# Peptides against a protein of PDB entry 5IXI, part 53

Target 1, 141 residues: chain A of PDB entry 5IXI
Amino acid sequence: TPLLDASSLEYLFAQGQYDLVKCLAPIRDPKTEQDGHDIENECLGMAVLAISHYAMMKKMQLPELPKDISYKRYIPETLNKSIRQRNLLTRMRINNVFKDFLKEFNNKTICDSSVSTHDLKVKYLATLETLTKHYGAEIFE

## One batch from the design tools (peptide; made by RFdiffusion4, then SolubleMPNN)

Design b2_p16_6_s4 (from b2_p16_6 with E4K Y12W T13E S16E)
Fold by OpenDDE base, seed 2:
Structure b2_p16_6_s4 (fold): chain B 141 residues (1-141), chain A 16 residues (1-16)
Amino acid sequence: as target 1 above (141 residues)
Amino acid sequence: DWFKELVNKFKWEPLE
């Protein structure tokens, strides 16, 4: 994998977020039902990375984030539509899991400066490569 | 991989 300068990494990170959410880089097809669950969980993880990066860039602490922070605009639109079709209890569970995920990540990783914005971008793009069908095929080698 | 470990920790399963 070639080294990317800061500006290139920032561009790819922004574009990657857009491509994931807008399904221009569609998530891979699940091989099994469990694989489908893993994909969804990974998408929630991607949302945590994106939100955490945003918070770090804005010098915001977790308590300063909006109380209604959600994964909805940080995951593939197709997945968001799928989640909306599920029953209330399932949606509540997903929301709770996500909030706990974000809280834990911020408290134990971001707030103590264990991870930089650079690390988040790299992790996001690396995950995007494996999560989507063909994203980054020409970039990551 | 710290990220994968974290994702695994917060895995969810549908109730339906």
Scores: peptide ipSAE 0.213, ipTM 0.775, DockQ to the pose 0.742
Fold by OpenDDE base, seed 5:
Structure b2_p16_6_s4 (fold): chain B 141 residues (1-141), chain A 16 residues (1-16)
Amino acid sequence: as target 1 above (141 residues)
Amino acid sequence: DWFKELVNKFKWEPLE
């Protein structure tokens, strides 16, 4: 893989977020129902990465984050639409799982500072490559 | 992979 300077990495990270949410880099097709569920979990993870990066850049602690923070703007629009069609109890559970996920990850990033913003960008792009169908082929060749 | 492990901790099953 090519070495990326800070500015290049920042650009790719920003573009990658946009591509994922707008489905310009569509997520891969599930092989099974369980695989589809795993893909959704990875998307929630991507949202946690994006939000955590935002929080770190703003030097915000978890209690300082807006109470209405959600995965909705940080996952593929197609997935967001799918989740909205599910029953209330399922949607509530997804929200709870996400909040717990974000809380736990915050301990590792903001509280303990064991993960840097650089690490988040790298992990985001690496996960994006495996999560989507053909993303980054021109970059990682 | 710390991230993969973290994702696995928060896997959930749908209620429907």
Scores: peptide ipSAE 0.207, ipTM 0.775, DockQ to the pose 0.679; fails the geometry check
Fold by OpenDDE base, seed 1:
Structure b2_p16_6_s4 (fold): chain B 141 residues (1-141), chain A 16 residues (1-16)
Amino acid sequence: as target 1 above (141 residues)
Amino acid sequence: DWFKELVNKFKWEPLE
């Protein structure tokens, strides 16, 4: 991983979020059905990173987050469309898993302060590189 | 890797 100054890291983090959501940096093709499921879980993880970073930057506590916070704005649009086509029970399960994921992570980042905003940006970009098709190769290779 | 551990902890399986 290269050494990036604060301004460059902030820019790349913002651009990376946009590229992931808008599918300008498309997620990699799954090799198997299980791999596809793992990719979806990684995307949900990326949403947790992005939301938690936002909360930390705004100095928000867990109760201050919107009660209806969702992954919808923070995952690839193609995946969001796919999820919306699934049955109600599946969507409810995904929502519950995500809420638990976000809650636990917020405890770790905001309450326990074990993770910094810098750590989140680095992890986001590093994961983005492995999750997408050749994104960030010029930076992290 | 704290993130990898967290993602693995909350992995889910589809109902279908």
Scores: peptide ipSAE 0.206, ipTM 0.773, DockQ to the pose 0.622
Fold by OpenDDE base, seed 3:
Structure b2_p16_6_s4 (fold): chain B 141 residues (1-141), chain A 16 residues (1-16)
Amino acid sequence: as target 1 above (141 residues)
Amino acid sequence: DWFKELVNKFKWEPLE
């Protein structure tokens, strides 16, 4: 197996984000209702990773992040459509949970230096592999 | 699994 250098990792990370959002790498089917909720939460987590990576690359601090930052462009389009169809209270709850999630995560990535952009890319791709159907299988074909 | 722990901390349930 070839070594994954920095440029390759950057490429895979970018492609992985695109594949997740565009549903080219579809998320796995839920086994239960609770599993479905877990999948959605993981998708929101993926959005946090992507946004945090962006912020770190731009050397942005928490106050510098857009106030209207949202998960909408960082989760699967199918999930985004689903969320938009839910009632107002549910959407508000999701928004609040996401903002709190992002805030706390930024304390670990931007405020603290314990997590690097490299770590975020690795974690994103690793999570993508477990979250989606057959991710990476095409590479081995 | 710092990320997994963080995700679990922000679990939510839909109202519908």
Scores: peptide ipSAE 0.212, ipTM 0.771, DockQ to the pose 0.683

Design b2_p16_7_s1 (from b2_p16_7, 8 letters changed)
Fold by OpenDDE base, seed 4:
Structure b2_p16_7_s1 (fold): chain B 141 residues (1-141), chain A 16 residues (1-16)
Amino acid sequence: as target 1 above (141 residues)
Amino acid sequence: SENEKLYKEFKELESL
């Protein structure tokens, strides 16, 4: 698989985010309950990648982001609807897990490892291929 | 590769 240039990667990253959220690239069907949980965790990971990329592009630190920053705009709409239908305690737990994940990612990966926006796009697209039913674009080797 | 190392790190974080 040939390497994608920067402009192609930027385009695919933007389109991939749109396709995932709008379910134009639908996530795969879970094989088991645990598989379903893994898929949701991967979607939360995708949200962290997307938010981190946004923050880096805007040269913003996490404390500068709105306090109500959430996964809602960065996960499949079907999953978002499913989460909103769950009980209050479950939703609170998911929110806490997401906040902790975002904080941990910022501390250990963005700050300490100096991950670039390029790295985030590559990881995002690679994960998108694994998560979705029919999306095919081999990027990560 | 460097990408593989970062990928492994990201996968570990996604398991939180």
Scores: peptide ipSAE 0.029, ipTM 0.644, DockQ to the pose 0.046
Fold by OpenDDE base, seed 1:
Structure b2_p16_7_s1 (fold): chain B 141 residues (1-141), chain A 16 residues (1-16)
Amino acid sequence: as target 1 above (141 residues)
Amino acid sequence: SENEKLYKEFKELESL
């Protein structure tokens, strides 16, 4: 895996977020039902990384973020549409689990473990490579 | 439960 300088990493991180959400980097096909659930969970995890990175860059704490913060703008549009079609109780559960983890991640992992924005970008891009069909084929080899 | 599975999956991010 090649090493990237800060400017290149910043560019790839920004572009990667756009490509994931807009489905320009389509997520891989699930091999099983469980694999499908794992893919969705990873996408939700990507949202946590993206939101946390945003908060860190803006020097904002979680309470300073909008109360209605959601994964909706940080996951593939296809997945967002799929979730919207699920029943209310299911959507509520997903929202609650997501918000709870986001809170814990920011309070314990980010604030207490000295995770940097650089680390988040690396994790994001690495996960993106595994999640998508063709993204980063030459970048992460 | 489904919630527990989601939470455990997310917690893998704490390995950073």
Scores: peptide ipSAE 0.044, ipTM 0.678, DockQ to the pose 0.056; fails the geometry check
Fold by OpenDDE base, seed 5:
Structure b2_p16_7_s1 (fold): chain B 141 residues (1-141), chain A 16 residues (1-16)
Amino acid sequence: as target 1 above (141 residues)
Amino acid sequence: SENEKLYKEFKELESL
């Protein structure tokens, strides 16, 4: 794949977040029920990456983030709509899973591995490519 | 590479 300089990565990362959330880069169709669950978890992972990047840029630690920080604005709108249609217990579970997810990512990756904002952008874009239908093909093939 | 190691870690975390 072509090398992307810092400016290009910044642009593509911003555009990629927008495309994912606005469903301009639609997520792939699930092959099975388990695959659907995996796709949702990957979307939650994308939210964790995006939030972590934001926090790092703002020089904020996880405990300094709002307690009500949510995945809702960082996942595909279609998925957000789907989740909102689920029952209360399911939504509570998803919220708890996400918060735990974010916490674990911060502890195990950000703190322990000294991950940079550059690394988060690369991972985000790479995951975006695999998660969506034909997005980034011209860039990552 | 270092990036590959990090990406593996990211994927492991995404499976939570």
Scores: peptide ipSAE 0.028, ipTM 0.645, DockQ to the pose 0.045
Fold by OpenDDE base, seed 3:
Structure b2_p16_7_s1 (fold): chain B 141 residues (1-141), chain A 16 residues (1-16)
Amino acid sequence: as target 1 above (141 residues)
Amino acid sequence: SENEKLYKEFKELESL
């Protein structure tokens, strides 16, 4: 993997978020129904990474974040639209799962493992490369 | 490596 300086990594991280959300880097096609669920979970995980990075940059704990923060701004727009079309109970479940994601990640990874914003960016971009159809080929081989 | 360990941990949490 190429060595990226801090400014380049920051730029790529921001651009990667934009590309994922705007579907400029489309997520890969699911091979099975379970694979589809895994892809959605990975997208939610990406949202956790992005939000955690945001929180760390702002030096605020998760409970201190605005209440309107959710996965909606941090997942592919196509997936967000799909989720909004699902029934209320399903949406509630997804919300709960996401909240659990975020909480557990904060407790077990951010706090206990002393993960840095650098680590989050690297993980985000690496996951983005595997999650999308063709993104990151020039960076990761 | 340390990074590999963290990445594994991240992935495990993301699979919840």
Scores: peptide ipSAE 0.029, ipTM 0.645, DockQ to the pose 0.046

Design b2_p16_7_s2 (from b2_p16_7, 7 letters changed)
Fold by OpenDDE base, seed 3:
Structure b2_p16_7_s2 (fold): chain B 141 residues (1-141), chain A 16 residues (1-16)
Amino acid sequence: as target 1 above (141 residues)
Amino acid sequence: SENEKLYEEFKKLEEL
């Protein structure tokens, strides 16, 4: 919102990432099986936002990212544990889906639309509000 | 807001 200055936004973005990954802001309970899948996709999206923000801040291109770039450190720890318990083929599929997310986001949004780090922070926090149970309700309208 | 179009684009990508 227009009430947040740059310093406040930076703080909230950093804290939001920490709270999501450490499950201090737990993700909402799925209402259906499909809702559970949607929640997982949103978490993968959050990872894409976080990684893209990091890369932009470090002036890195996607080909320059480490080969082991993954969602693992950017999603809720509970979800990461859940994914690691799934069979090999499922994990391979998830890895491929995430790579597709990252590539498409870079090509279609970062490069073509000139998305800024500010935009990424706003989107991240807005998604965090909808993804978690009771986070950010006092800030967002 | 001015970023609503981008937010919708982000959402589409997150649903891949």
Scores: peptide ipSAE 0.028, ipTM 0.656, DockQ to the pose 0.046
Fold by OpenDDE base, seed 4:
Structure b2_p16_7_s2 (fold): chain B 141 residues (1-141), chain A 16 residues (1-16)
Amino acid sequence: as target 1 above (141 residues)
Amino acid sequence: SENEKLYEEFKKLEEL
């Protein structure tokens, strides 16, 4: 596998986000209930990576983003639909967990400038490979 | 590598 240049990485990152959200690269089927929970957490992690990348590219701090920022536009549509069908308390929990997660990531990883947009793209694509059924194999094999 | 360390950090955060 040849080393990807910056332009190729940027393209793959953008395409990967679109394919994940639109379910063109569907996430893998869970093997167990715990595996399903792990998959959802990985999707939330993907949303954090995507939002953080967006913020960095726009040179915005997290408080400058809309207060109603959510995972909804950054996770698979199938998962978003599933979450919306859950009861209010569950949805509130997920929202709180995500916001805490995003804040923690921003404070400990982004604000101290230890992570670059390049690092976020690499992590995003690497996670996409493990998370999806077939798309990852096309990119990394 | 440093990238490996960052990867592990991101992975831990995703488990929150």
Scores: peptide ipSAE 0.028, ipTM 0.653, DockQ to the pose 0.046
Fold by OpenDDE base, seed 2:
Structure b2_p16_7_s2 (fold): chain B 141 residues (1-141), chain A 16 residues (1-16)
Amino acid sequence: as target 1 above (141 residues)
Amino acid sequence: SENEKLYEEFKKLEEL
């Protein structure tokens, strides 16, 4: 947010990633099946933001990223376990969609320098607020 | 986020 300096934003972003993955800031309960699907997509989006931020900080180009880069380390562990229990075709679809989006996001957003690391942190924290049960209240209330 | 490009790209994933 515009009220946070760079150091505070960096801290909150790092802590937010940790809390999301470790389920210390648990994702909200889905109200419907569609809501559950939206939550999963938002979690995958959070992974894209986190990975892109990492790549930008390391000044890495997309071809320099590991070939096996995945959402697995960047989403809630509970969701990761859920995905692993799904059938092979579903898991393949999720992997492909994620990789395709990551590529597209980097090519059209990151590589064009239209988005800064600051923007990614702000978007991440804003999404985290709506995605989790209590994290938003902790930071913004 | 105030970045329109970031928002639009992010929403594309949410709609898949």
Scores: peptide ipSAE 0.038, ipTM 0.671, DockQ to the pose 0.058
Fold by OpenDDE base, seed 1:
Structure b2_p16_7_s2 (fold): chain B 141 residues (1-141), chain A 16 residues (1-16)
Amino acid sequence: as target 1 above (141 residues)
Amino acid sequence: SENEKLYEEFKKLEEL
């Protein structure tokens, strides 16, 4: 994996978030039904990374974040639309699991200082590369 | 369960 300076990493992270959400970097096609679920979970994981990075950069604790913090603005728009079409119980389950992990991730992993904003950007971009069809082919040579 | 699978997938992030 190529080494990137801080400025390049910051740019790629910001652009990667935009490309994922706006579906400019489309997620890969699922090979199986289970693969489809894995892809969805990875997308939700990307939301956790993005939100946590935002909180760290703003020096905010979870209680300072909006009460209605959600994955909705941090996942592919196509996936967001798909989730919104599911039944209420399913949506509630997804919301609860997401919120619970976001809390745990920030309280234990982030607050323990075991993960830096740099680490989050690297993980985000690495996941983005595996999650999307053609993104960053020239960058991750 | 589906909740467990989703949670375990998220927990992979802690392995950073």
Scores: peptide ipSAE 0.042, ipTM 0.665, DockQ to the pose 0.056

Design b2_p16_7_s3 (from b2_p16_7, 10 letters changed)
Fold by OpenDDE base, seed 2:
Structure b2_p16_7_s3 (fold): chain B 141 residues (1-141), chain A 16 residues (1-16)
Amino acid sequence: as target 1 above (141 residues)
Amino acid sequence: SRNKKEYEEFKKLESL
């Protein structure tokens, strides 16, 4: 498989993001409870990547992002529904962990490590390949 | 895979 140029990578990133959220590329079945927890954490990580990519493309700083920014539009809808069914304290914890993760990623990774939008797309697609059942298997050999 | 190295490079992201 030839190396992906910028246009192809942009397309695959956009399509992959859509497919993950809409469950067209369904996340893999958890093999254990711990595996399920790992999958959820990876999904939250995917949301951080997607939001960070958006912010970088718009040349926005973290304080300029909406105060109510959340993972809800950036994770599989099935997972979002599952989280909404959990108790208030659990949902609050998830929200806080996500926001802290996003903040830390922006400060330590985006700013300090000079991660590019290209890097984020590559990381996103690579994670998507491991997270979903069969998505991207032909590309990531 | 071709992109496995890039994945491992950012694997520490999940530990933030």
Scores: peptide ipSAE 0.024, ipTM 0.642, DockQ to the pose 0.040
Fold by OpenDDE base, seed 4:
Structure b2_p16_7_s3 (fold): chain B 141 residues (1-141), chain A 16 residues (1-16)
Amino acid sequence: as target 1 above (141 residues)
Amino acid sequence: SRNKKEYEEFKKLESL
């Protein structure tokens, strides 16, 4: 497998986000209930990566982002629909956990300059390969 | 691969 240059990585990252959200690269079927929970958590993690990357590219701090920022536009549409069908308390829990995770990640990882946009793209694509059925296997295998 | 190694390094961050 050849090394990806910066331009190729940028392209794959953008395309990967689109494919994940639009379910063109569908997430794998869960093997167990716990596996399903793990998949959802990974998707939420993907949203954190994508949002953080967006903020870094726009040179915005987390408080400068809309207060209603959410995972909704950054996770598979199928998962988003599933979450919206859950009860209010569950949705509130998910929202709170996500916002806490996003805040913690940005404060201790991004703001400390320990992670670059390049690192976020690599992590995103690597996770995408593990989450989806067949997408990206030729790159990260 | 290098990409998989980097993935594993960030894996613990998603446990937050």
Scores: peptide ipSAE 0.024, ipTM 0.645, DockQ to the pose 0.041
Fold by OpenDDE base, seed 5:
Structure b2_p16_7_s3 (fold): chain B 141 residues (1-141), chain A 16 residues (1-16)
Amino acid sequence: as target 1 above (141 residues)
Amino acid sequence: SRNKKEYEEFKKLESL
């Protein structure tokens, strides 16, 4: 099995983001209500990874990011549509949870650890494989 | 897999 080099990983990461957001790689069907919640949380996690990767590439700290930065462009469009249909309080909660998660990830993983953009791409693709129905099969050994 | 093992090293923080 060929090792994923840097260029291949970059390509797959970019394509994976596109496929997830555009629902070309649809997320798996929830088995329970809790499973559905877990899936949404994983999607929000994917958004954190994508944003963190972007920030690192641009050498930007979280305070330098737009104050209205959100998950909306980094999660599956179907999920985004679903969230937009929820009531204001729910949407506010999701926004707060996401922002807290992003901040925590920056502090505990990006700042305190030696996590690189390479690591974020690997984590993103690995999570994408587990989150979607059939996408990403046989990519990793 | 090798990449999945690396992925697991910081999976903890991905859970909301």
Scores: peptide ipSAE 0.024, ipTM 0.648, DockQ to the pose 0.039; fails the geometry check
Fold by OpenDDE base, seed 1:
Structure b2_p16_7_s3 (fold): chain B 141 residues (1-141), chain A 16 residues (1-16)
Amino acid sequence: as target 1 above (141 residues)
Amino acid sequence: SRNKKEYEEFKKLESL
């Protein structure tokens, strides 16, 4: 993995979030039905990373985040629209899985102070590269 | 789930 200076990493992280959400960096096509589910789970994971990064930058703990914190603003807009069209029980399950993952990630990874905002950006961009079709190929070569 | 696996992998790779 190429080494990036702090300013370049900050820029790429911010732009990567924008590109993912706005579908300027489209997610890869699923190879199977299970692959499709894996892609959605990865997108939810990206939301956890982004929210955790935001919380750390603002020096906020999970209880200080809005009660209605959601993945909606941190996943591809196309996926968000797809989820909103699913039945109530499915949407409830997705919400619960996301909230549980966010809580566990912050309690067991962030709160032990072993993970920095730098680490979150690196992980986000690395996942973004694998998740999208052709994004950042020249950066991560 | 893949999401859970991703979390576990991240814990192992906290310093890249």
Scores: peptide ipSAE 0.028, ipTM 0.642, DockQ to the pose 0.056

Design b2_p16_7_s4 (from b2_p16_7, 9 letters changed)
Fold by OpenDDE base, seed 2:
Structure b2_p16_7_s4 (fold): chain B 141 residues (1-141), chain A 16 residues (1-16)
Amino acid sequence: as target 1 above (141 residues)
Amino acid sequence: SRNEKEYKEFKELESL
């Protein structure tokens, strides 16, 4: 947020990422089946933000990232376990869509739109607020 | 396709 300095944002982003993955800030309960699907998509989006932030901080281009880069370390562990229980074709689809989005995000959003690491942290925290049960209230209430 | 449909659901995340 505009009220947070760079150091505060860096801390909150790191802590938020950790809390999301470790389920210390659990994702909200889905109200409907569609809501559950939306939550999963948001989590995958959070992974894209986190990976892109990492790449930018390391000044790495997309081809320089590991080819086996995945959402697995950047989404809630509970969701990761759920995805791993799905059939092979479904998992392949998720992987392909994720990688395609990551590529497109880096090419058209990061490069073309000149998105900064600051912007990514803000977007991450804003999404985290809506995605989790209580984390948003802790920071923004 | 299923991939395209799923991809479009991520578009809101691209708008920073």
Scores: peptide ipSAE 0.028, ipTM 0.642, DockQ to the pose 0.058
Fold by OpenDDE base, seed 5:
Structure b2_p16_7_s4 (fold): chain B 141 residues (1-141), chain A 16 residues (1-16)
Amino acid sequence: as target 1 above (141 residues)
Amino acid sequence: SRNEKEYKEFKELESL
């Protein structure tokens, strides 16, 4: 198992975010409607991880984040486009669920469990590997 | 994967 030092992990995390959002590492194809829903949830989870990491790096609490903070810049562009096409009520629901999840994650996972930025990067990359088609095949085992 | 152990320590996502 190759060792990922801090600098390598930082690089891979940054690149992974870029690859996911820009669809350079495309998400896997859904096998069912439920699978598609699960994939979207995972993408939203990735956004929570990315935002939480950003907030921790900037030493910002959730109330200090922009009020209009959203998943839009942290999920695959294809998914973002898809969500934009959904009706207002659906989009509002997604926004509410996301904000609640972000808040809960911050309170219970970040604060209570003392999750570090290192942990978030590891979780992000691990999820990225399972979420995308072939990303990380040469890096992760 | 190498990070599976750490991966499982995180809470599950809330479902839409």
Scores: peptide ipSAE 0.024, ipTM 0.641, DockQ to the pose 0.044; fails the geometry check
Fold by OpenDDE base, seed 3:
Structure b2_p16_7_s4 (fold): chain B 141 residues (1-141), chain A 16 residues (1-16)
Amino acid sequence: as target 1 above (141 residues)
Amino acid sequence: SRNEKEYKEFKELESL
């Protein structure tokens, strides 16, 4: 069985973010309309993990993050294009939900130091495996 | 897989 040390985990986390955003690791096909909605929510969740990891590494609190912080650079490019084509009210709702999710995650998970950067990387990669088509099949078990 | 199991264990983090 593969053993992921700290260096290997850091490498895989960085590569996984790149692969997800650039659609080199494409997200799985939705089986239903509800499944499609769930997939999009998982992608937004991945953005929260990535941003939170970045903030922790830079020792930044949420109020110190730029006001223009967004999911746009942390989700698959195909999904970002899809969202941009939706009407204004829908885009506003998505943005508000994301902002609230990020705030809640920061307050209840990051600020109380219950989760480390290591935990975030593990969860990111685990979610990436379930979200994408056969990603890391030879590495993950 | 091991990571799928870990995903289930950490799923609460995305339910906030």
Scores: peptide ipSAE 0.022, ipTM 0.644, DockQ to the pose 0.039; fails the geometry check
Fold by OpenDDE base, seed 4:
Structure b2_p16_7_s4 (fold): chain B 141 residues (1-141), chain A 16 residues (1-16)
Amino acid sequence: as target 1 above (141 residues)
Amino acid sequence: SRNEKEYKEFKELESL
Protein backbone atom coordinates (compact mmCIF):
# COMPACT_ATOMS: atom_id res chain seq x y z
CA THR B 1 0.00 0.00 0.00
CA PRO B 2 1.50 3.32 -1.07
CA LEU B 3 1.93 6.24 1.30
CA LEU B 4 -0.77 8.90 1.12
CA ASP B 5 0.38 12.36 0.13
CA ALA B 6 -1.20 15.52 1.50
CA SER B 7 -3.65 15.89 -1.38
CA SER B 8 -4.84 12.31 -1.09
CA LEU B 9 -5.24 12.66 2.67
CA GLU B 10 -7.29 15.83 2.27
CA TYR B 11 -9.57 14.14 -0.24
CA LEU B 12 -10.05 11.01 1.86
CA PHE B 13 -10.77 13.07 4.96
CA ALA B 14 -13.48 15.07 3.22
CA GLN B 15 -15.01 11.99 1.64
CA GLY B 16 -14.79 10.05 4.89
CA GLN B 17 -16.74 12.70 6.77
CA TYR B 18 -19.47 12.62 4.16
CA ASP B 19 -19.60 8.83 4.08
CA LEU B 20 -19.80 8.55 7.87
CA VAL B 21 -22.56 11.13 8.29
CA LYS B 22 -24.62 9.88 5.36
CA CYS B 23 -24.14 6.27 6.49
CA LEU B 24 -22.59 5.35 3.16
CA ALA B 25 -19.90 3.85 5.35
CA PRO B 26 -22.14 2.34 8.02
CA ILE B 27 -20.83 1.89 11.53
CA ARG B 28 -20.23 -1.66 12.67
CA ASP B 29 -22.83 -3.61 14.58
CA PRO B 30 -22.29 -3.66 18.34
CA LYS B 31 -21.30 -6.99 19.85
CA THR B 32 -22.58 -6.05 23.32
CA GLU B 33 -24.37 -3.19 25.03
CA GLN B 34 -21.04 -1.84 26.21
CA ASP B 35 -19.69 -2.12 22.68
CA GLY B 36 -22.63 -0.06 21.49
CA HIS B 37 -21.81 2.60 24.05
CA ASP B 38 -18.18 2.58 22.94
CA ILE B 39 -19.24 3.00 19.32
CA GLU B 40 -21.36 6.02 20.20
CA ASN B 41 -18.51 7.57 22.15
CA GLU B 42 -16.19 7.04 19.20
CA CYS B 43 -18.70 8.79 16.96
CA LEU B 44 -18.80 11.73 19.35
CA GLY B 45 -15.02 11.73 19.32
CA MET B 46 -15.14 11.85 15.54
CA ALA B 47 -17.35 14.92 15.81
CA VAL B 48 -14.80 16.59 18.08
CA LEU B 49 -12.06 15.88 15.55
CA ALA B 50 -14.13 17.20 12.66
CA ILE B 51 -15.20 20.37 14.47
CA SER B 52 -11.69 21.05 15.71
CA HIS B 53 -10.34 20.59 12.20
CA TYR B 54 -12.96 22.99 10.89
CA ALA B 55 -12.08 25.58 13.51
CA MET B 56 -8.37 25.28 12.78
CA MET B 57 -8.89 25.62 9.05
CA LYS B 58 -11.02 28.72 9.60
CA LYS B 59 -8.51 30.04 12.16
CA MET B 60 -11.30 30.34 14.70
CA GLN B 61 -11.12 29.88 18.44
CA LEU B 62 -13.76 27.80 20.17
CA PRO B 63 -15.61 30.84 21.59
CA GLU B 64 -15.89 32.21 18.06
CA LEU B 65 -17.88 29.18 16.96
CA PRO B 66 -21.65 29.29 17.24
CA LYS B 67 -22.75 28.70 20.83
CA ASP B 68 -25.18 26.09 19.60
CA ILE B 69 -22.47 24.06 17.90
CA SER B 70 -23.35 20.41 18.14
CA TYR B 71 -22.34 16.93 17.14
CA LYS B 72 -25.52 16.57 15.08
CA ARG B 73 -23.97 17.36 11.70
CA TYR B 74 -20.84 15.34 12.37
CA ILE B 75 -22.14 11.92 13.45
CA PRO B 76 -23.95 9.19 11.52
CA GLU B 77 -27.52 10.18 10.75
CA THR B 78 -28.73 6.92 12.25
CA LEU B 79 -27.05 7.73 15.56
CA ASN B 80 -28.37 11.28 15.49
CA LYS B 81 -31.90 9.96 15.04
CA SER B 82 -31.38 7.51 17.89
CA ILE B 83 -30.16 10.23 20.25
CA ARG B 84 -33.07 12.52 19.37
CA GLN B 85 -35.46 9.76 20.41
CA ARG B 86 -33.97 9.52 23.90
CA ASN B 87 -35.45 11.39 26.85
CA LEU B 88 -34.62 15.01 27.60
CA LEU B 89 -32.31 14.32 30.53
CA THR B 90 -30.28 11.86 28.49
CA ARG B 91 -29.95 14.30 25.61
CA MET B 92 -28.90 17.05 28.00
CA ARG B 93 -26.25 14.77 29.47
CA ILE B 94 -24.90 13.90 26.03
CA ASN B 95 -24.82 17.56 25.04
CA ASN B 96 -22.98 18.55 28.20
CA VAL B 97 -20.46 15.73 27.94
CA PHE B 98 -19.80 16.56 24.31
CA LYS B 99 -19.32 20.27 24.95
CA ASP B 100 -16.99 19.57 27.86
CA PHE B 101 -15.03 17.13 25.71
CA LEU B 102 -14.77 19.60 22.85
CA LYS B 103 -13.64 22.38 25.17
CA GLU B 104 -11.06 20.21 26.89
CA PHE B 105 -9.71 18.90 23.61
CA ASN B 106 -9.30 22.36 22.14
CA ASN B 107 -7.77 23.86 25.27
CA LYS B 108 -5.22 21.17 26.01
CA THR B 109 -4.54 19.73 22.56
CA ILE B 110 -5.27 22.26 19.83
CA CYS B 111 -4.45 25.53 21.59
CA ASP B 112 -1.21 24.06 22.88
CA SER B 113 -0.27 23.40 19.24
CA SER B 114 0.44 19.76 19.99
CA VAL B 115 -1.87 18.57 17.21
CA SER B 116 -2.03 19.77 13.60
CA THR B 117 -4.80 19.52 11.03
CA HIS B 118 -2.76 16.74 9.46
CA ASP B 119 -2.83 14.79 12.72
CA LEU B 120 -6.58 15.26 13.01
CA LYS B 121 -7.16 13.90 9.51
CA VAL B 122 -5.00 10.85 10.19
CA LYS B 123 -6.76 10.14 13.48
CA TYR B 124 -10.16 10.65 11.89
CA LEU B 125 -9.50 8.24 9.04
CA ALA B 126 -7.89 5.67 11.31
CA THR B 127 -10.91 5.73 13.61
CA LEU B 128 -13.25 5.62 10.63
CA GLU B 129 -11.62 2.39 9.49
CA THR B 130 -12.10 0.71 12.87
CA LEU B 131 -15.59 2.11 13.39
CA THR B 132 -17.18 1.14 10.08
CA LYS B 133 -17.92 -2.29 8.67
CA HIS B 134 -15.59 -2.43 5.67
CA TYR B 135 -14.57 1.12 4.78
CA GLY B 136 -10.90 1.99 4.40
CA ALA B 137 -9.58 -1.45 5.25
CA GLU B 138 -7.39 -1.50 2.15
CA ILE B 139 -5.79 1.83 3.07
CA PHE B 140 -5.26 1.56 6.82
CA GLU B 141 -4.52 -2.14 7.00
CA SER A 1 -1.68 -0.80 10.39
CA ARG A 2 0.42 2.18 9.38
CA ASN A 3 -1.68 4.52 11.48
CA GLU A 4 -1.96 2.27 14.52
CA LYS A 5 0.60 4.20 16.55
CA GLU A 6 -1.07 7.56 15.98
CA TYR A 7 -4.47 6.02 16.60
CA LYS A 8 -3.41 4.73 20.01
CA GLU A 9 -1.82 8.05 20.95
CA PHE A 10 -5.15 9.86 20.61
CA LYS A 11 -7.26 7.11 22.16
CA GLU A 12 -6.90 8.42 25.70
CA LEU A 13 -8.10 11.85 24.61
CA GLU A 14 -11.35 10.33 23.41
CA SER A 15 -11.94 8.87 26.87
CA LEU A 16 -12.74 12.31 28.27
Scores: peptide ipSAE 0.023, ipTM 0.633, DockQ to the pose 0.042

